# Designs tried in a protein design run: peptides against a protein of PDB entry 5EIB. Part 195

Target 1, 366 residues: chain A of PDB entry 5EIB
Amino acid sequence: VDLEPGTMDSVRSGPFGQIFRPDNFVFGQSGAGNNWAKGHYTEGAELVDSVLDVVRKESESCDCLQGFQLTHSLGGGTGSGMGTLLISKIREEYPDRIMNTFSVMPSPKVSDTVVEPYNATLSVHQLVENTDETYCIDNEALYDICFRTLKLTTPTYGDLNHLVSATMSGVTTCLRFPGQLNADLRKLAVNMVPFPRLHFFMPGFAPLTSRGSQQYRALTVPELTQQMFDSKNMMAACDPRHGRYLTVAAIFRGRMSMKEVDEQMLNVQNKNSSYFVEWIPNNVKTAVCDIPPRGLKMSATFIGNSTAIQELFKRISEQFTAMFRRKAFLHWYTGEGMDEMEFTEAESNMNDLVSEYQQYQDATAD
Target 2, 366 residues: chain A of PDB entry 5EIB as posed
Amino acid sequence: VDLEPGTMDSVRSGPFGQIFRPDNFVFGQSGAGNNWAKGHYTEGAELVDSVLDVVRKESESCDCLQGFQLTHSLGGGTGSGMGTLLISKIREEYPDRIMNTFSVMPSPKVSDTVVEPYNATLSVHQLVENTDETYSIDNEALYDICFRTLKLTTPTYGDLNHLVSATMSGVTTCLRFPGQLNADLRKLAVNMVPFPRLHFFMPGFAPLTSRGSQQYRALTVPELTQQMFDSKNMMAACDPRHGRYLTVAAIFRGRMSMKEVDEQMLNVQNKNSSYFVEWIPNNVKTAVCDIPPRGLKMSATFIGNSTAIQELFKRISEQFTAMFRRKAFLHWYTGEGMDEMEFTEAESNMNDLVSEYQQYQDATAD

## One batch from the design tools (peptide; made by RFdiffusion4, then SolubleMPNN)

Design b2_p20_6_s2 (from b2_p20_6, 8 letters changed)
Fold by OpenDDE base, seed 5:
Structure b2_p20_6_s2 (fold): chain B 366 residues (1-366), chain A 20 residues (1-20)
Amino acid sequence: as target 1 above (366 residues)
Amino acid sequence: SAAAARRAAARARAAARLKA
């Protein structure tokens, strides 16, 4: 789905364009112009019913509908505005199904779109209320991984999207292959989300290796375990050491010893015990899938529900506040039928979310 | 244009939803 036809044409003409049904390509003509309000209330609102018709048709074809997965950018007007409109409409029609998102967070290091803090804040407000699970994929973290870890001098959107695709493949492993841990979206929510509003995840992937060092790297369970818990491998620009893990899932892929995995997972928990809440018992879950990802002998994917995610929301909030106090570009949003009150409500709800994370970070076992 | 009229109507509906 897109508000621009050119994006759909690029997908259709791409190497995998034929895997999608032609009738499932829904697109507009005008775009959102990086404006959340155009995506949510005007241009997106004209297109949403045609998307819902496709969603209904595909849902009816499912033997067992678990829920929905949306991939979108929070910086752009289509992904942010129309994406959150679509989430709201799907949740209204399917209130008993899981809403899962892969939400790409904007960064000034990657994009010069000045209104991204507005689009992100307005989107987070919707995601807090209308999603059950949100993977926070932060363009700042992706850029830093590409530059520092992968040794790419000029990271491209292609390089960032490669990390996104690897992460998406990793976190969906248990949904696509035989396994007991998080075998469906609802089980993932039960294991990962102890409090309904605190459903924002820090994903991570291992191995991350520069092209120059790939040939010299042995892939071992200890190395994968160490790397996936490293703050430098988090695909959200947060340091887990500045917060506490509420819950963790680790998904290993490839032929490895379950015993070795369990030993390494215990060792990393013990070494980092101060960074876990003590009042949620058995809050680390581990899965092993015998099928490695393409081109790798083994991998590990990390999913963390950490109070450190507040660093990401604080960054967005600071950028938002700096613009909103100046009323910068507000006329672009109000001209699409928004009120300034909606900005204030979105800012307030995101600040409340930050406060909730801090409260649970500071909580002790009574 | 018909498109401009639809956008104007959509904005009016959006403004009504925010007041409800």
Scores: peptide ipSAE 0.028, ipTM 0.641, DockQ to the pose 0.036
Fold by OpenDDE base, seed 3:
Structure b2_p20_6_s2 (fold): chain B 366 residues (1-366), chain A 20 residues (1-20)
Amino acid sequence: as target 1 above (366 residues)
Amino acid sequence: SAAAARRAAARARAAARLKA
C-alpha cells in the first residue's frame, strides 16, 4: 500500500513482485508530502476503504487469522498517517486479533524531513492505543550500526533496509517454523508484554560483521549471545544499560547445541542481572530454529522489552517540543482538518508512556 | 501499594506464560 504509484511499480517489477496478488496493490496518486494529516485525514482516508476491502478478502481466506503485521515508517506521511489510520480501522473491525507493527523511527542523521518529529509523535500516540506489539526500528541506530559496526563510510537506505530485513526475518522465525517459542502472535504478546501500554520492543541482530572482517569471524553460540545483548547491536537508539529489561526473547537460527544455547543464555543473564527486573520471573525466553538465515551458518535475534526504550521517545519528544512551542509548520496539518489539540494529546500520551517506563524501571521487588 | 499491585499483576502474567 502506498499513496504514490511508483513504489508499487518498483515492488511489482522487483525480484519478488510475483509473490503478491495484483489486486493487493492498493495505491494513490498524490502522496502524503511527508504530512501525517494527509495520510490520516485526507489522501489516506480516501484510500483506506480500498485497503480494508483487500484486508477483509485476505482475512477471509485465512484458515486461522492470528492478526495483522504492518511495516511502516513514522517519519513520512503515508506510513505514519495512513499506516496509523489503517491500524485504527483494522482494530475496530478485528478487535480480538493481534496488531503487530514494524515501526521505523525517524532520525535527523538519515533524513532531512523537518516535520518528522510531528509525524512520529502523532504515530506513537496511535501505536500506544491500537497496537499489541511494536518493533521499534530506529534509523539512528541503523545508521550507527552501518557506520560504526559495518564500517560503511556512507550508509545508504539499501544498507539500512538490509538490517531491517534481517531483523524482520529473525523476529518472525518462530511464526514461520512449527514447534517454536512464540509460535503465534498472541503467545508472543503474552510472553513479551507484561503491561499493555509497554509493548514497544528493541530488536537486535547478530552477527553484525563488516565485509572486511567476515572471513576472520567465527560464528559461535557464545559470540552470538554476547553480540545479541550488546547495545551496539540494538536497532533502537537506546542503551539497555540505562534501563531494565521487563522481558526478553532470543531466537537462534542454525545448527547448534540447545545445551550450549541454554548455558550461554543463562551466563548472559547472570552477567547482566542488574539490567533485568527481578519481579518478573522467567522473563527471558529462548528459541532455536535449525534453519539458518540465507547466507549465514547461524544467527541470533534479540527482542527486548526494556525501560531504556524511553530514550527513543524522549528524543522524539524533545524534537517535537522544540518545533511545537514555535508553532512551526502547524498550518500544514491544520489545513488537512487536524486540530492543534491532537498534537498536545499525542505529546501528553508519549510523555505518559515515558513516565510509565520510568516507574517500572524504578520498581523494586517487595 | 500501586507498585506492589503492578508487580503482582506482572507475576501473574508471567505465571500464565509458563502454563501456555
Scores: peptide ipSAE 0.006, ipTM 0.330, DockQ to the pose 0.031
Fold by OpenDDE base, seed 1:
Structure b2_p20_6_s2 (fold): chain B 366 residues (1-366), chain A 20 residues (1-20)
Amino acid sequence: as target 1 above (366 residues)
Amino acid sequence: SAAAARRAAARARAAARLKA
């Protein structure tokens, strides 16, 4: 789905374009112009019914519909505005199904789109209310990984999207291979989301290795375990050491000893015990899938529900506030029928979310 | 309660605009 035809043409002409049904390409002509309000109330609202018709058709063809997965950006107008509109509409029609998102967070290091803080804040306001699980894929973190870890001097969207795809493949492993931990979206939510509003995940992937060092790096369970818990490998620009993990899932892929995995996972928890809440018992879950990802002998994918995720929301909030105080570009949104009050409500809800994370960070076992 | 009220109001405004 897009408000521009060119993106759909790129997908259709791409290596995997043939895996999608032609009738499932729903697109507009005008785009959203990086305006959340165009995505949510005007251009996107005109297209949403056509998307919902496709969603219904595909949902009816499912033997067992668990829920929905949306991949979108929060910086753009379509992914943010129309994406959150779709989430709202799907939630209304399927209130008993899981809503999962892969939400790409904007960064000034990656995009010069000035209004991204507005689009992101307005989107987070919707995601807090209407999603059950949100993987926070932060362009800030992706850029830093590409530059620092992968030794890419000029990271491209292709380089960032490679990390996104590896992460998405990792976190969906348990859904795609039977007999795993978190084998369905609801079970994932039960294990990962102790509080309904605190459903924003910090993903991570291992191995992350520069092309020049790949041949010299052993892929071992200890190295994977160390790397996936390293703050430098988080796909959200947060330091887990500044917060506490509410819940963690680790998904190992490849031929390895389950005993060694369990030992290493226990060791890393013990070494980092100060960074876990003590009042949620058994808050770390581990899965091992014998099938490695393509091109790797083994991998580990990390899913963290950490109170440190508030650093990401604080960054967006600070950028939002700096623009909103000046009323910068507000006329682009108000011209689409938005009120300034909606910005204030979105800001307030995101700040409430930050406060909720902080509350549980500071909570002790009674 | 105040946050919930703001969220409910925002949802109501959004729903009203989508019906117009």
Scores: peptide ipSAE 0.028, ipTM 0.643, DockQ to the pose 0.514
Fold by OpenDDE base, seed 4:
Structure b2_p20_6_s2 (fold): chain B 366 residues (1-366), chain A 20 residues (1-20)
Amino acid sequence: as target 1 above (366 residues)
Amino acid sequence: SAAAARRAAARARAAARLKA
């Protein structure tokens, strides 16, 4: 789905364009112009019914519908505005199904689009209320990984999207291969989300290796385990040491000893025990899939529900507040029928979320 | 909470605009 036709042509002409039904390409003509309001209230609202018709058709063809997965950006107008509109409409029609998102957070390091903090804040307001599980894929973190870890002097969207694809492949491993932990979206939610509003995940991937060092790197279970818990391997720009893990899932892929994985996972938990809440027993889950990702002998994917995710929301909030206090660019949104009150409500809800994470970070076992 | 009431009102306004 897009409000522009050109993105659909790129997907259709791509190496995997043939896996999608032609009738499932729903697109507009004008685009959202990086405006959340165009995506949510005007151009996106004109297209949403056509998307819902496709969603219904595909849902009816499912033997067992678990839920929905949305991949979208929060910095743009289509992914943010129309994406959150779709989430709302799908939630209304399928209230008992899981809503899962891969939400790409904006960064000034990646994009020069000035209004991205508005689009992100307005989107987070919707995601807090209408999703069950949100993977926070932060362009800040992706850029920093590309630049610092992968040694790419000028990271491209292609480089960032490669990390996104690796992460998405990792976190969906348990859904794609039988006999794994969290084998369905609902079980994932039950294990990962102790409180309904605190459903924002910090994903991580290992190994992350520069092209020049790849040939010299031995991949071992201890190294994968250590790197998976390293802040430099997180796809969200947060330091886990500044918060506490509520829940963790670790997914190992490749031929390895389950015993060695369990030993290393126990060691990393014990070493980092101060960074876990003590009042959620058995809050770390581990899975091992014997099928490695393409091009790797082994990998580890991390899913963390950490109170440190508040650092991401604080960054967006600070950027939002800097513009909103001056009412900068608001006329582009109000011209599409938005009220300034919606901005204040979105900011308030995101700040409430930050406060909720902080409350649970400071909570001790009685 | 007052915050929850504001969020509920925002959702109601958004839903009303999408029906207009």
Scores: peptide ipSAE 0.027, ipTM 0.611, DockQ to the pose 0.611; fails the geometry check

Design b2_p20_6_s3 (from b2_p20_6, 6 letters changed)
Fold by OpenDDE base, seed 4:
Structure b2_p20_6_s3 (fold): chain B 366 residues (1-366), chain A 20 residues (1-20)
Amino acid sequence: as target 1 above (366 residues)
Amino acid sequence: SAAEERRERARERERRRLAA
């Protein structure tokens, strides 16, 4: 789905364009112009019914519908505005199904789009209420990985998207291969989300590999485990050491000893015990899949529900506040039928979410 | 909801803009 036809044509002409049904390409002619309000109330609202018709048709063809997975950006107008409209409408029609998202957070290091903090804040407000599970994929973190770790002088969207693809492949491993931990979206939610509003995950991946570098680094299980818990391997720009893990899932892929994995996972928990909440028992889950990712002998994927994710939301909130206090560009949104109150409500709800994470960070077992 | 009413008003404005 897109409000711009050119993106859809690129997907259709791509190496995997034939895996999608032609009738499932729903697109507009007029893009959202990086405006959440165009995506949510005007251009996106005119297209949403056509998308819902396709969603219904595909849902009816499922033998067992678990839920929905949305991949979208929060900086643009289409992914943010229309994406959150779709989430709301799907939630209304399928209230008993899991809503899972891969939400790409904006960064001024990656895009010069000045209104991205508005689009992100307005989107987070919707995601807090209408999703069950949200993987926070932060363009800040992706850029920093490409620049600092991978030594790419000028990171491209192709380089960032390679990291996104590796992460998405990692976190969905348990859904795609039988006999794994969190084998369905509902089990993932039960294990990862102790409080309904606190459903934002920081993903991480090891080993970090650049596009086209077949670095056959044969990593060991200890090295994979250490790198997976390293803040430099996180796809969200927050330091886990500044917060506490509520829940963790670790997904190992490749031929390795389960015993060695369990020993290393116990060792990393014991070394980092101060960075876990003590009042959630058995809050670390581990899975091992014998099938490695393409081009690697082994990998580890991390899913963390950490109170440190508040650093990401604080960054967006600070950027939002700096613009909103000046009423900068508000006329672009109010012209599309928004009220200034919706900005204040979205800012308030995101700040409440930050306060909730801080409360659970400071909570001790009495 | 107040959000739905705003959405309908926005759609009506856009329909008027496209019909002009």
Scores: peptide ipSAE 0.027, ipTM 0.666, DockQ to the pose 0.054
Fold by OpenDDE base, seed 3:
Structure b2_p20_6_s3 (fold): chain B 366 residues (1-366), chain A 20 residues (1-20)
Amino acid sequence: as target 1 above (366 residues)
Amino acid sequence: SAAEERRERARERERRRLAA
């Protein structure tokens, strides 16, 4: 789905374009112009019914519909505005199904789009209410991984999207292979989300290795375990050491010893015990899939529900507040039928979310 | 499982604590 037609042709002409049904390509003509309100109230609202018709058709064809998975950006207009409109509409029609998102957070290091803080804040407001599981994929963190870890001097969207793709493949491993922990979206939610509003995850992937260092890297369970818990490998721009893990899932892929995985996972928990809440017993879950990802002997994917994710929301809130106090660019949104009140409600709800994470961070075992 | 039941009891306890 896009508000621009040219994106569909790029997907169709791509190496995997044929895996999608031609009739499932829904697109507009005008785009969103990086405006959330165009995505949510005007251009996107005109297209949403056509998307919902496809969603209904595909849902009816499912033998066992678990839920929905959206991949979108929060900095743009289409992914943010129309994406959150779709989430709302799908939630209204399918209130008992899981809503899962891969939400790409904006960064000034990656994009010069000045209104990204508005689009992100308005999107987070919708995601808090209408999603069950949100993987926070932060362009700030992706850029830093590309630059510092992968040794890319000028990271591209292609380089960032490669990390996103590896992460998406990793976190969906348990859904795609039978007999795994978190074999469905609902089990994942039960294991990862202790409190309904606190459903924002920091993902991570290992191995991440620069091209020049690949030949010298051993792929071992200890190295994967160490790397996936390393703060510099988090694909959300927050430091887990500044918060506490409510829940963690680790997904290993490849031929490895389950005993070695369990030993390394116990060791990393014991070394980092101060960064876990003590009042949620068995809050770390581990899965092993014998099937490695393409081109790797083994990998590990990390999913963290940490109170440190508030650092990401604080960054967005600070940027939002600095613009909103000046009423900068508000006329672009109000001209599409938005009220200024919706900005203040979105800011308030995001600040409430930050406060909730802080409360759970400071909570002690009774 | 007994581990899952203990986890859900802990979640429910903490949810009640923070809602009070």
Scores: peptide ipSAE 0.005, ipTM 0.298, DockQ to the pose 0.028
Fold by OpenDDE base, seed 1:
Structure b2_p20_6_s3 (fold): chain B 366 residues (1-366), chain A 20 residues (1-20)
Amino acid sequence: as target 1 above (366 residues)
Amino acid sequence: SAAEERRERARERERRRLAA
């Protein structure tokens, strides 16, 4: 789905374009112009029913519908505005199904789109209310991984999207292969989301290795485990050491010893024990899938629900506030039927979320 | 709470807009 036809043509002409049914390509003509309000209230609202018809048709074809997975950006107009509209409408029609998102957080290091903080704040307001699970994929973190870890001098969207795809493949491993922990979206939510509003995850993927060092690096369970818990390996630009993990899931892939995985996972938890809440028992879950990702002997994918994610929301909030106080570009949104009050409501809800994370960070076992 | 009231007002406002 897109409000721009050119993106759909790129997907259709791509190496996997034939995997998608032609009738499942729903697109507009005018785009959202990086305006959340165009995505949510005007251009996106005109297209949403056509998307819902496709969603309904595909849902009826499922033997067992677990829920929905949306991949979108929060900095743009379509992914943010229309994406959150779709989430709202799907939630209304399927209130008992899991809503999962892969939400790409904007960064000034990656995009020059000045209104991204508005689009992101308005989107987060929707995601807090209407999603059960949100993977926070932060373009800030992806850029930093590409530059620092992968030694890419000029990271491209292709390089960032490679990390996104590896992460998405990793976190969905348990859904795609039988006999795994978190084998359905609801079990994942039960294990990862102790508090309904605190459903924003920090993903991570290992191994991440520069092209020049790949040939010299042994892939071992200890190295994968150590890299997953490294702050520099998080796909969200927050330091887990500044917060506490509420819950963690680790998904190992490839032929490895379950015993070695369990030993290394125990060791890393003990080493990082100060960064876990003590009042949630058994808050680390581990899965091992014998099937490695393509081109790797083994990998590990990390899912963290940490109070440190508030650093990401604080960054967006600071950028939002700096623009909103000046009423910068506000007329672009109000011209699409938005009210200044919606900005204030969205900012307030995101700040409430930050406060909720802080409350659970500061909570001790009684 | 004041936070819950703000969230509920936001949800109600959005539902009204999406129903219009």
Scores: peptide ipSAE 0.022, ipTM 0.579, DockQ to the pose 0.707
Fold by OpenDDE base, seed 5:
Structure b2_p20_6_s3 (fold): chain B 366 residues (1-366), chain A 20 residues (1-20)
Amino acid sequence: as target 1 above (366 residues)
Amino acid sequence: SAAEERRERARERERRRLAA
């Protein structure tokens, strides 16, 4: 789905364009112009019914509909505005199905789009209320991984999207292969989301290796385990050491000893025990899938529900507040039918979310 | 809903803008 036809043509002409049904390409003629309000209230609101018709058709073809997965950006107008409109409409029609998102967080290091803080804040407000699971894929973190870890001098969207694809492939492993932990979206929610509003995940992937060091890197269970818990491998720009893990899932892929995985997972938990909440028993889950990713002997994917995710929301909130205080570009949103109150409601809900994460960070076992 | 009313008002404003 897009509000721009050119993006859909690029997907259709791409190496995987034939995987999608032609009738499932729904697109507008007028883009959102990086305006959440155009995506949510005008241009996106004209297109949403056509998307819902496709969603219904595909849902009716499912033998066992678990839920929905949306991949979108929060910095743009289409992904943010229309994406959150679509989430709300799907939630209204399918209230008992899981809503899962891969939400790409904006970064000034990656995009010069000045209104991204508005689009992100307005989107987070919707995601808090209408999603069950949200993978926070932060362009700040992706850029830093590309630059620092992968040693890419000038990270491109292609480089960032490679990390996104690896992460998405990793976190969906248990859904795609039978006999795994979190084999469905509901089980994932039960294991990962102890509190309904606190459903924002820090994903991570290992191995991340620069081209120059690939030949010298051993792929071992200890190295994968160490790397996936490293703050530098988080796909969200948060330091887990500044918070506490509510829940963790680790998904190993490839031929490895389950015993060795369990030993290394126990060791990393013990080493990092101060960064876990003590009042959630058995809050670390491990899965091993014998099928490695293409081109790797083994990998590990990390999913963390951490109170450190508040650092991401604080960053967005600070940027939002700096713009909103001066009413910068506000007329672009109000012109599309928004009220200034919707901005203050979104800011307040995101600040409440930050406060909730802090409360559970500071909570001790009685 | 209040959101639907806002959406319809927005669509109506945009229709008026495109017709002008």
Scores: peptide ipSAE 0.031, ipTM 0.672, DockQ to the pose 0.051

